# Designs tried in a protein design run: peptides against a protein of PDB entry 5Z08. Part 154

Target 1, 168 residues: chain A of PDB entry 5Z08
Amino acid sequence: RQKDEWAKKTSSLMKQLDWFIGEHLGAMLAAEELGGPVVGELMEIDPDDLSAGFNAHGKLKKATSQPDLDRRQRRIDDIWGPQDEQGQAHKRKRGADEALAASAEMRDLIEQLMNKLVEAGGDNSATYVEIPRESAAARFLVRSKVAMFHPNDARRLRLVDFGRDLDD
Target 2, 222 residues: chain B of PDB entry 5Z08
Amino acid sequence: GLPRLIDAIEEASKIPAKRRQTPIKPTIEKLTTHLYTHGASPDSLLRLADLLTLRNHLDQASLAAITRNLYPSSTVSDEVVLRFIGALGHGQLKPTLALQALFLRWLVMVYHLLENPGVLGQVYGVLFDLLDTAAIRPQLCHLLALVTRRKHVRPFRIQAILTLSRQTGGDPNLTGLLRVFKNYYPEIIVGDATKGRASAFKHPDPQWRQHLDEIQQRRSEA

## One batch from the design tools (peptide; made by RFdiffusion4, then SolubleMPNN)

Design b2_p18_2_s3 (from b2_p18_2, 10 letters changed)
Fold by OpenDDE base, seed 2:
Structure b2_p18_2_s3 (fold): chain B 168 residues (1-168), chain C 222 residues (1-222), chain A 18 residues (1-18)
Amino acid sequence: as target 1 above (168 residues)
Amino acid sequence: as target 2 above (222 residues)
Amino acid sequence: SLSDQLRLMLEEIMEAIA
């Protein structure tokens, strides 16, 4: 019974997590990476807003300024790689693509963090995930007190052990 | 219909095999037969992707059988793709590496049916970082060969694959991927990294392709 | 908050895995 309840609960929770990341966090994380608002300050970002880009103050840029498209496109290209070869990926498609990729990055990071914690068997030194960059996803997890950086290495991230840290 | 079969399997997946009142195998066989005959709709694909990628009480043989018969009747959504990508790598919560290899093979075979092929380009880093996993490397290299664009061919990735190629004694799949990279950067010397043959990344299953084409043609006539 | 929701979900997952 307990293992079945566990599997069902885990499956349900993972579906909820995937939904939460995909429907809510992805666009916001993508916006933060592009220099938009920090996740938690804006509840919803439309993919179309992502396509417009953000100014230095994290405010949505007006669609008309051509120079801002190039800088955003460069950041997008640096983060997400090539533009659709056909150049015709409408602004909306780009925003959706950024949100999807941010969602995938967050999902992958969370999964790595969880797996390392399980594999470590209580050894805190073995719970660190090596991250290739300080992403919006990583920063959000740290701000949320879900994860913490290694004190001497900002490339190492671990999941907070909620069960042990509350009892000590 | 297919939705009812999926419902039955979803309910059975919540219960350990020893505690099921009815064997699931007959229902799996009905599902795989239906999939082989009619394919799966986008909605059905998503439900099946969850069954395949999320931890449940289904046995590995059943999961493999579903994956081998996972013919899309139409397109494959980004959400379905991301379910399979999220299932890749090492970890207690992830599917077996054998099942992951089947997922990657499936993605290769349905690549032309993706609603947005660009979604795989967005997760390129995740895929690339798994190249050290020998069990999935053949299918992973094939998928990367399809997905790779100029933007993905970065100096650090070129160096990483060259290093890995040396460490593996010249894996032919890595050599094949380096040839794809060479299309964008002709200066890449493949021969120094590998004394071996390069993979040509041929279609993994021509019979599966033909059957998929037959299923897809029926939709265009309806 | 979104952060609180994520934290709660992850706590529940980790409790289920442990």
Scores: peptide ipSAE 0.224, ipTM 0.349, DockQ to the pose 0.239; fails the geometry check
Fold by OpenDDE base, seed 4:
Structure b2_p18_2_s3 (fold): chain B 168 residues (1-168), chain C 222 residues (1-222), chain A 18 residues (1-18)
Amino acid sequence: as target 1 above (168 residues)
Amino acid sequence: as target 2 above (222 residues)
Amino acid sequence: SLSDQLRLMLEEIMEAIA
């Protein structure tokens, strides 16, 4: 019974994480990778605002009832894409593909970080993941104080142990 | 007059220092004194720009001294600007990076005297692509801060500056340039991605500015 | 914030795995 409850809870939390990454973070991370705004706490951008897009004046467009991904993509495309209608369709597709790629990268990175932390069994030296590049995902995790780089090697990233006081 | 001094220096620039019959330093000193006192006309500026940017046998100290005294008495033409821009970057035929930094500094200080400020906007990409060159980055960022318009603020350039800012440990000049970009796109985050204080892009030489203003004032009274 | 939300989610997951 307890194992089943644990499995259900873990599964539910993972689904929530996947949803959060896919529906909220992916488009923002993709925007950062494409040279848009840096995702994080300093973005006073409501998810609805992100969906609405930024006009050429940096003002939020009015939120339409469209899915968050489509709205974010429109925003990126409105800022950076060709102004022609055909260009907008291609941009929407490209932005959706980039958001999906960013979501997958973020998900994979989190999974690797979590797995390494569990496998290390308390050995901090064994908790590091080798990252191929400094991605928007990696930077976001560090800015969020969820992950930290190795002090001597920016290619090595580890998950912050939430059970240890940051002051130890 | 100034044209005769330029003629003498042009001829000397064709000959290696060891083969010159007369030392060039006294002529350079006369030139720099004249420039300091009277400034350079548009025609003289073009000739001096060629001396400064084209490969010749003039020593670096002489070239730097001319550049430091390159006061326009009038306007600065597009042609003069383009000579200096064309001299930027790496190459055996290009001026030293130290001299290039002086050229960029000069362009910043005379920006308000350009006949067509838009000329720098047309070569914005060339300037921007040189941001990775540390030796010229401070002056380059300052110039870009003056030149940047909404049309130049593109996603790939935002990302390029953000990436370079991380790689440099938060160069304050890059942070300053990002702040300029933020004026056009408020959604750009300046700070967390860029550790450090933003440059305010103050005038590089207030005394030079004052002296330039005096030279320019004499023209308006004539 | 998005960072807070992510942190909370990861914390909950790690607590559930531990």
Scores: peptide ipSAE 0.222, ipTM 0.329, DockQ to the pose 0.247
Fold by OpenDDE base, seed 5:
Structure b2_p18_2_s3 (fold): chain B 168 residues (1-168), chain C 222 residues (1-222), chain A 18 residues (1-18)
Amino acid sequence: as target 1 above (168 residues)
Amino acid sequence: as target 2 above (222 residues)
Amino acid sequence: SLSDQLRLMLEEIMEAIA
């Protein structure tokens, strides 16, 4: 009974996490990977506002001005994409695909971090995930104080143990 | 004027060189001459940043020539900066690494004209992640040396640059960047990683700087 | 902030898993 309630609660929380990553983080992480602003250093940027780009003052351009990303992609599409309505759809699809890829990377990284923490059974040396690269996802987790790099190896990332490590 | 030259080049950039009715080279030469003489306004600078950073049918020599003559007549907006930053790295839609190195060099040379230097700090992670790309590393380290603040100097970045320094046999540009980091964290040991001389990050082109100053002065007098 | 939200969510998950 308690295990079932735990499983249900965990499943619900994981669904919420997946939603949060997919709906809020993915687009921002994709923007960071593409040379956009660092996630979390800018105030709550509406995903729609991220599409609008930033003006010279670091302020969101008014939604009426096509985001610089849209202008960039539009120009690429104007050069290489079909000029028809399908070309605009392909552009939107590509942006969506990048956001999906970033979301998947974040989700996978979090899952690996959690799994390693559980498997380590309290051995801090066993809690590290090897990351292939410094990603926007990894950086965001560290900035959020959710993860920490190994002091001597930037390729090793661990989840902060919110229950145990604050007391040591 | 400059806007008309940009219009012509923008239109030509959509068409493969073999299909153009007229050679674009004379128009590029007029553009670069104009830029050298008068510089680029903020609006023109943005348009040129798009031409340089977006995949188009312009040849690499033309893109390089525009970049070498990309003198701002005024300030450089965040939008322009972000166009160049977004053009960095590997990808089929990104400019060549040689052109990216020129963009980074340009950002170094115009750093003092940025409307908001903080914009580069906001994309610090993107810049830092590209340090493994050897072709752009010299200019990238120089730019990072200008941009780095205490908030950017984190243990993971210290370790990353130390690791990369070991892997590269002590690249002097990485050593130079580590020295910048050491200004914020004196405990950083630079010597063990670096048998080599650190880069001093001198201005890349003193003649370009002088000419930029002349262009900027003419605007202040008008 | 997004960071705070993520942290809280992960804390809740880890508390549930522990």
Scores: peptide ipSAE 0.232, ipTM 0.348, DockQ to the pose 0.278; fails the geometry check
Fold by OpenDDE base, seed 1:
Structure b2_p18_2_s3 (fold): chain B 168 residues (1-168), chain C 222 residues (1-222), chain A 18 residues (1-18)
Amino acid sequence: as target 1 above (168 residues)
Amino acid sequence: as target 2 above (222 residues)
Amino acid sequence: SLSDQLRLMLEEIMEAIA
């Protein structure tokens, strides 16, 4: 019973993550890959915060309201939006394809990061995923303080262990 | 005329100062006086760019004096621009960083006279990668502020400026460049590091500008 | 922010998996 409830909860959370990536992040990540704006608040990322990891006392500033997300997405769409009707359809299709690709890349990367963390069994050296390139997805995860690069190898990315780093 | 003065300096530049039969200073003074009065033609600019950027036996004071008086009488060619860009950065064969800063300042001041302003956009990456060089950063940021277009504002460059801004304690020139980037992408939040005064990138030398305008006006009347 | 939201979701997932 408890295992089944846990499995259901995990499945539900994964579906929510997939939705979030597909519906919100994918288009923005695609825009970044195409040379558009960087996903997330570029300036709230103190590199010292990137280097220092999560100190326990970082006040969660209030999530910016849903309206701001819609405004950003519209602006990205306006920046990359098609000029002519036929060009519009092709650009819309291309944009949709790029958004799908970016979503898939982010999803795959997150899954690899989570799997490595679970498999490592607490060995931090075994938690690194080899990334073929510094993607918008990888950069976003690092900026979000969700992932960290290996200090000596920018091709190695690991998930921040939220469970352990909170207890230390 | 100017070509003969350049000839004499080119020949002298091949010989160490201690081995020259005649002092070069009087010839440099004649050159700088001529440049101040009449400016340099496109052909003369190219020759002078070579003298300024290539390793030779001219002293730093002479090179600086020529650079300070390098008024174009006409347009500035892509070739001239590329000579100065090629002289930037670290290397044993490259000009001193002090002289490189003067070259960048010159490019800023003559930007409106470039035959093809797009040439600087083509070498944008080369310029951008030099931002870590503190000695040339002020003039480099100013030049980049003029050159930057939407196509240059890439995520990795935004991040690079942000990182460098933090490492430098919020250099006002980097903050100024970030503001230029923000004009193309308003979503760029220039964070707390940018609460500092951004450089306004004002013209480096109003007197030099005025004198340039006078030289350029004479060309339009001829 | 989107980053905060993603972080929170991942934290919840990792807590559930751990």
Scores: peptide ipSAE 0.207, ipTM 0.326, DockQ to the pose 0.238

Design b2_p18_2_s4 (from b2_p18_2, 11 letters changed)
Fold by OpenDDE base, seed 2:
Structure b2_p18_2_s4 (fold): chain B 168 residues (1-168), chain C 222 residues (1-222), chain A 18 residues (1-18)
Amino acid sequence: as target 1 above (168 residues)
Amino acid sequence: as target 2 above (222 residues)
Amino acid sequence: SLADVLRLMLEEIMESIA
């Protein structure tokens, strides 16, 4: 009974997580991978500062030239703008494909991180996942304080053990 | 029935208004009338929450009209709550702050119908971190006033409210929230900020409450 | 934030798995 309720709850939560990743996070991560805004940092930025875009270091680009606003707005408009002609359909399809790819990458990464944490049985050294690249997904998890890089190896990522680290 | 109306709106939401063969307004009016008369089942609430929180081609007036008529006929699931919480904050993919304020107001008005009120306590940090957003602050403070438990009243949050109160010139909603904190920790010296007017966090819409009660009573008779 | 929502969801999942 309790295991079944737990399994149902976990399944429900996983479905919610999948939904959240697919419907909200994936597009934002895809935008970051494509040189768009850094996910999560946008929430601290004044809407007026959103117009300036971010440099490669995640810092607000100074409100210099008009063209970067147009590219970001075009990407947002390409993703969400009216489907004009065949070219917008292709861009939307590409944007959707990138969002799906980013969602899949985030999902896979979270799944690996969770699996390693469970398999490690409390051994923190065994909780690291090897990541093929520093993806937007990996960076987002670290910024979110959900994951941490290995102090000596940026190719190794672990989930923060929220249960244990709060009791210490 | 309600599911068919939702189906039609879901399909219309995928298409820009200029490309729709038929105006969606009549279907929205039928939906809102149905919601007003019968309320929404848990399944319908989830579908409507997705329509309200996910970016689509529905106009803001339609989204607001649905939200204003979003009477639960039964309970509100954690999933529905989390859809609305996930829609909060800044971002191009988020609903407008005006719509977010309506969502928060809705959560206040249906708080007693949540299957698990504790779900809001779990996302307490998310809600609290949005207090700097002036457009949604009144409703956030009201919701936090309902959700706050002893475990949430931490020194850093007390200090954050005090700091924000100073920065806002003593927002009465923040003062109201700080009074709620003081109920759990009487030793909280609510400094000069409490000399100001505090919000009493009255029910946002008594007529809406009465109508909700009528819808809920019909469920108990069935 | 999206980060906070994700963290909370993950925490809840992990609490459910533990």
Scores: peptide ipSAE 0.206, ipTM 0.427, DockQ to the pose 0.498; fails the geometry check
Fold by OpenDDE base, seed 1:
Structure b2_p18_2_s4 (fold): chain B 168 residues (1-168), chain C 222 residues (1-222), chain A 18 residues (1-18)
Amino acid sequence: as target 1 above (168 residues)
Amino acid sequence: as target 2 above (222 residues)
Amino acid sequence: SLADVLRLMLEEIMESIA
C-alpha cells in the first residue's frame, strides 16, 4: 500500500515535471541554446518568438547580416532570416522543433541524473552522468543548484543529493 | 639607438636594484624619450613586450613608464599581442593588475594597428573569463567591445555578464558590453541592468592617439 | 524563479524516491 502510494505520487510528480519542461522550459532552453536570453530571467519566450528574433524589450526584430554561422546559429538565422510567408512557416516549424528538442534533452538529462543517483547506492563517484556537451539544460540545472559538475571534469554532471551534500 | 637601450635594460632587469652598479632610471628615461619621439619597430616592440610581461627585477614605475610610451612605429604583430594576453590574470609570475590594466588600455589604443585583429577573437574566451577581476574590468570591457563578433555572442556569455552585472550592482562597463552584444542579438533583454548608465567606450587617451598618428604618419612618408 | 520551481519539484521527487 505505501509503496503503491509512493509510486503513484512519484509518477504524478514526474508527469508534472514533464509538463513543466514541455510547456515552460523547452522554448526558453531552445532560446538559450540559440543565443537568446538565459533561462531563469522570467522571459516567457513564445516558440513563435524564437522564430522571429527579439528586440531591446524582448520583442521580435528582423536579423540583418548572415556571418559564417555554425549549424545551430544558421538555424537561428534561418529562424530569424527574411520573412517570406513560406519562410515564416518554415521558421515557426523550426522554432517549434528546437523547443521540442530542448525539452527532450532536458527530460533525458534529468532521467539520467536520477537513474544514476538511484543506481549509485550512496557512492558519489558513481552518480555522475557524462554529458556530450555543455547544454542549456545542463547549465540551467547547475544554476538552479539541482546539479553539480565534477570539480575536475566539466563533462560529468551529478544530481545534488539534498540529504547528504548540504551538511558536509 | 633603441636596440642598445633595450640591451642595457634587459641586462639590468636580470639584476636586483640593490646589486646594480649603475642606476637604471637614466636608461629608462632615454628609452621612453626615444619611444615618444620615434616609436618602436616590430622587433623592438616584441623585446619590450617581453620586458613588460616576464618576471624581472624592473620596478613598477619603470614598467608603467615604458607602457605609457609604447608607441608602435608600424604594425603590431600577433606575437606581441599574445605576450600581453598571456600576462593577464592571477598568478605569482604575472604582472600586477595595475600593469595589466595598462596593457589592456594599450591594446585598445593600438587595436587599429594590429596585423591580424582576428588574433584577439581567437583568445576571446581567455579575455572573457577575466571579467570577474574588478581591477582590469573597465579596460577589458572596452577591448571586448572592439573584438566582439556574432560568433562570440553565446548564451552562456550573455548569462555570465548578466550574473556578473547583478553581483557588481550594475557595473556600467558590463552594461556597455551587453549593449554591444545586443547589436548582434537585439533580443537580449538586459533586464533592470539596462536601466543603468552604460559606458560609451570612448578612446581612453586622445593625446596619446594624436601622438601615435604623428608617429605613424612619419612612417608613411619614409 | 523558474529555477526555484524546478528545484522544488526535483527536491520533492527526490524526497519521494529516497
Scores: peptide ipSAE 0.208, ipTM 0.341, DockQ to the pose 0.251; fails the geometry check
Fold by OpenDDE base, seed 4:
Structure b2_p18_2_s4 (fold): chain B 168 residues (1-168), chain C 222 residues (1-222), chain A 18 residues (1-18)
Amino acid sequence: as target 1 above (168 residues)
Amino acid sequence: as target 2 above (222 residues)
Amino acid sequence: SLADVLRLMLEEIMESIA
């Protein structure tokens, strides 16, 4: 009975996390990967706003300001094509696809981090996940103080043990 | 019923106002009337929380009207709470600060109906870090005043409030929150930092409370 | 912040798993 209630609670929490990542975080991470604002430092960006492009400071370009076609705007324009109706549909689809990809990367990274923490059995040295790249997801987790890089190896990321910090 | 009204609004929310074949206002009015009369079930609350917190094509007046009539007929789930908390702060995807203030006010008014009041204690850091946002600070301080427990009253947070209170010229809501902290740590000196009057954190809307109580009472009799 | 929400959700999940 208690195990079943625990399993249900954990499942519910995981669903909430998945929802949060999918509906809120994924699009923002995708924006950061596309050269948009850093998640948590700058304003949240709509997947539709991803299509409008970002200035050098990661701010949404207003449709009326033709700022200089920096490399990021070109990449966004290349990603999103000219403002025809078909181009807008492709823009929205690609923005959605990038948000889905970023969401999947974040979910996978969190899952790996949690699994390693559980498997380590209290050995902090065994809690590190090897990350293939310093993704927006990884950087976000570190900025959030949810994860920490290995002091000597930025390819190794570990989840902060929240259980220990509560007892101090 | 309420689910069909929500369905219609969800579909309309996907479409820019200029491209809608039918005006949404009559449907919003039906929804708000229904909510005022019957309240929202937990399932309906979740769907409405999504409509309120996710970026869509609904106008601010409609969103505000829904929020002002968001009477729970039962309890408020952690999921619903987290939707509103996730909508807080600065961002283009986030609701307006005016709407965020309404969400915080709503959370204050329904705090006693939370399935797990501890969920707000878990997100205490998120709420606390938003205290610099002047537009939501009054409601945020009120919510924090309800949520604050001894475990949340840490030296760094005390110092942060004291600093922010000095920077704001003694915001009465911050002074009110410091008084709540002082209940747990009497050694906190409130007076030297802020010559200002502290907020009493009174219920934001007594009429809304009374109407909520009437809706909740009907549930207990059914 | 989104970061704080994520942190708290993860903390709760980890507390539930531990």
Scores: peptide ipSAE 0.210, ipTM 0.441, DockQ to the pose 0.549; fails the geometry check
Fold by OpenDDE base, seed 3:
Structure b2_p18_2_s4 (fold): chain B 168 residues (1-168), chain C 222 residues (1-222), chain A 18 residues (1-18)
Amino acid sequence: as target 1 above (168 residues)
Amino acid sequence: as target 2 above (222 residues)
Amino acid sequence: SLADVLRLMLEEIMESIA
């Protein structure tokens, strides 16, 4: 009975997380991936400030390799390209596809991070997930203080142990 | 009209999604379209607040869509406010924290339409005690920034925010709230924990504000 | 913030799994 209630609660929470990622976070992460506003900073940005572009004072360290910038810019241009009805439909579809992709990436990353934390059994060195790229998802988790990069390797990300790291 | 749409959704909300004969989504879309075009009357707002805050069989996407289109055509009653406040916090019967954050954002955006803004001041303690709930903290701090008066700025609350600010590594929203407190008590040392940029508590959605203003203007002309 | 929401949801999940 208690295990079933626990399983039901966990399942409910996971569904809520999935919903939150899919309905709210994914689109915002996709926007960030596409050179839009940084997730979590937007809520304070006036639309007029959004239209003016994010000025350089957000220390986005420029470690963006040139090829990823060009892909991002093309995606922005494809998402902001000419307002023909067909172009808007394709643009909306592409935006939806990017939101789905970002949602999937975030879900997968969170799942990996949680799994590694559980598997590590309290060994912080074993909690790192290797990430193929610094995604909007990864950056968001770090900004959120949910995850931390390895101090010497930005390809390694770990979940912050909310239970233990508050005591150190 | 809006009441009939609400009736249909209320009836559908009593039935699990798997047992519904008709998809609810088209009715939700009609509702949200109506709300976007005309807003909600006080009576409709109360009914919608019940749908949003009480446990029912509506999906989270539908609840979020209703909340995002919850434009008051008139004022917001104390009863409506209290429904949303009562929905805050942890509990099996409470809405998700994500939905609670949307409710708090909504309260921020409609604050100027409250029939009695003092109602939030009366429940200030309830709101303040939820600051440890990180999921709702940003919107909660924004709402508290609007609601805070000198009577609310007490030493224990100052200390509570300072403690929580240290524990959170200087949450900008808490720093923003401390700045509001400092307006009433300049002697409050917002210590080095303020290395973070304080939130300015800007309007969460200027487009939503503009559309709300348009809906409100139509009422004044009628 | 979305970050805070996510963090709390994750915390709740982790607390429920622990």
Scores: peptide ipSAE 0.202, ipTM 0.375, DockQ to the pose 0.384; fails the geometry check

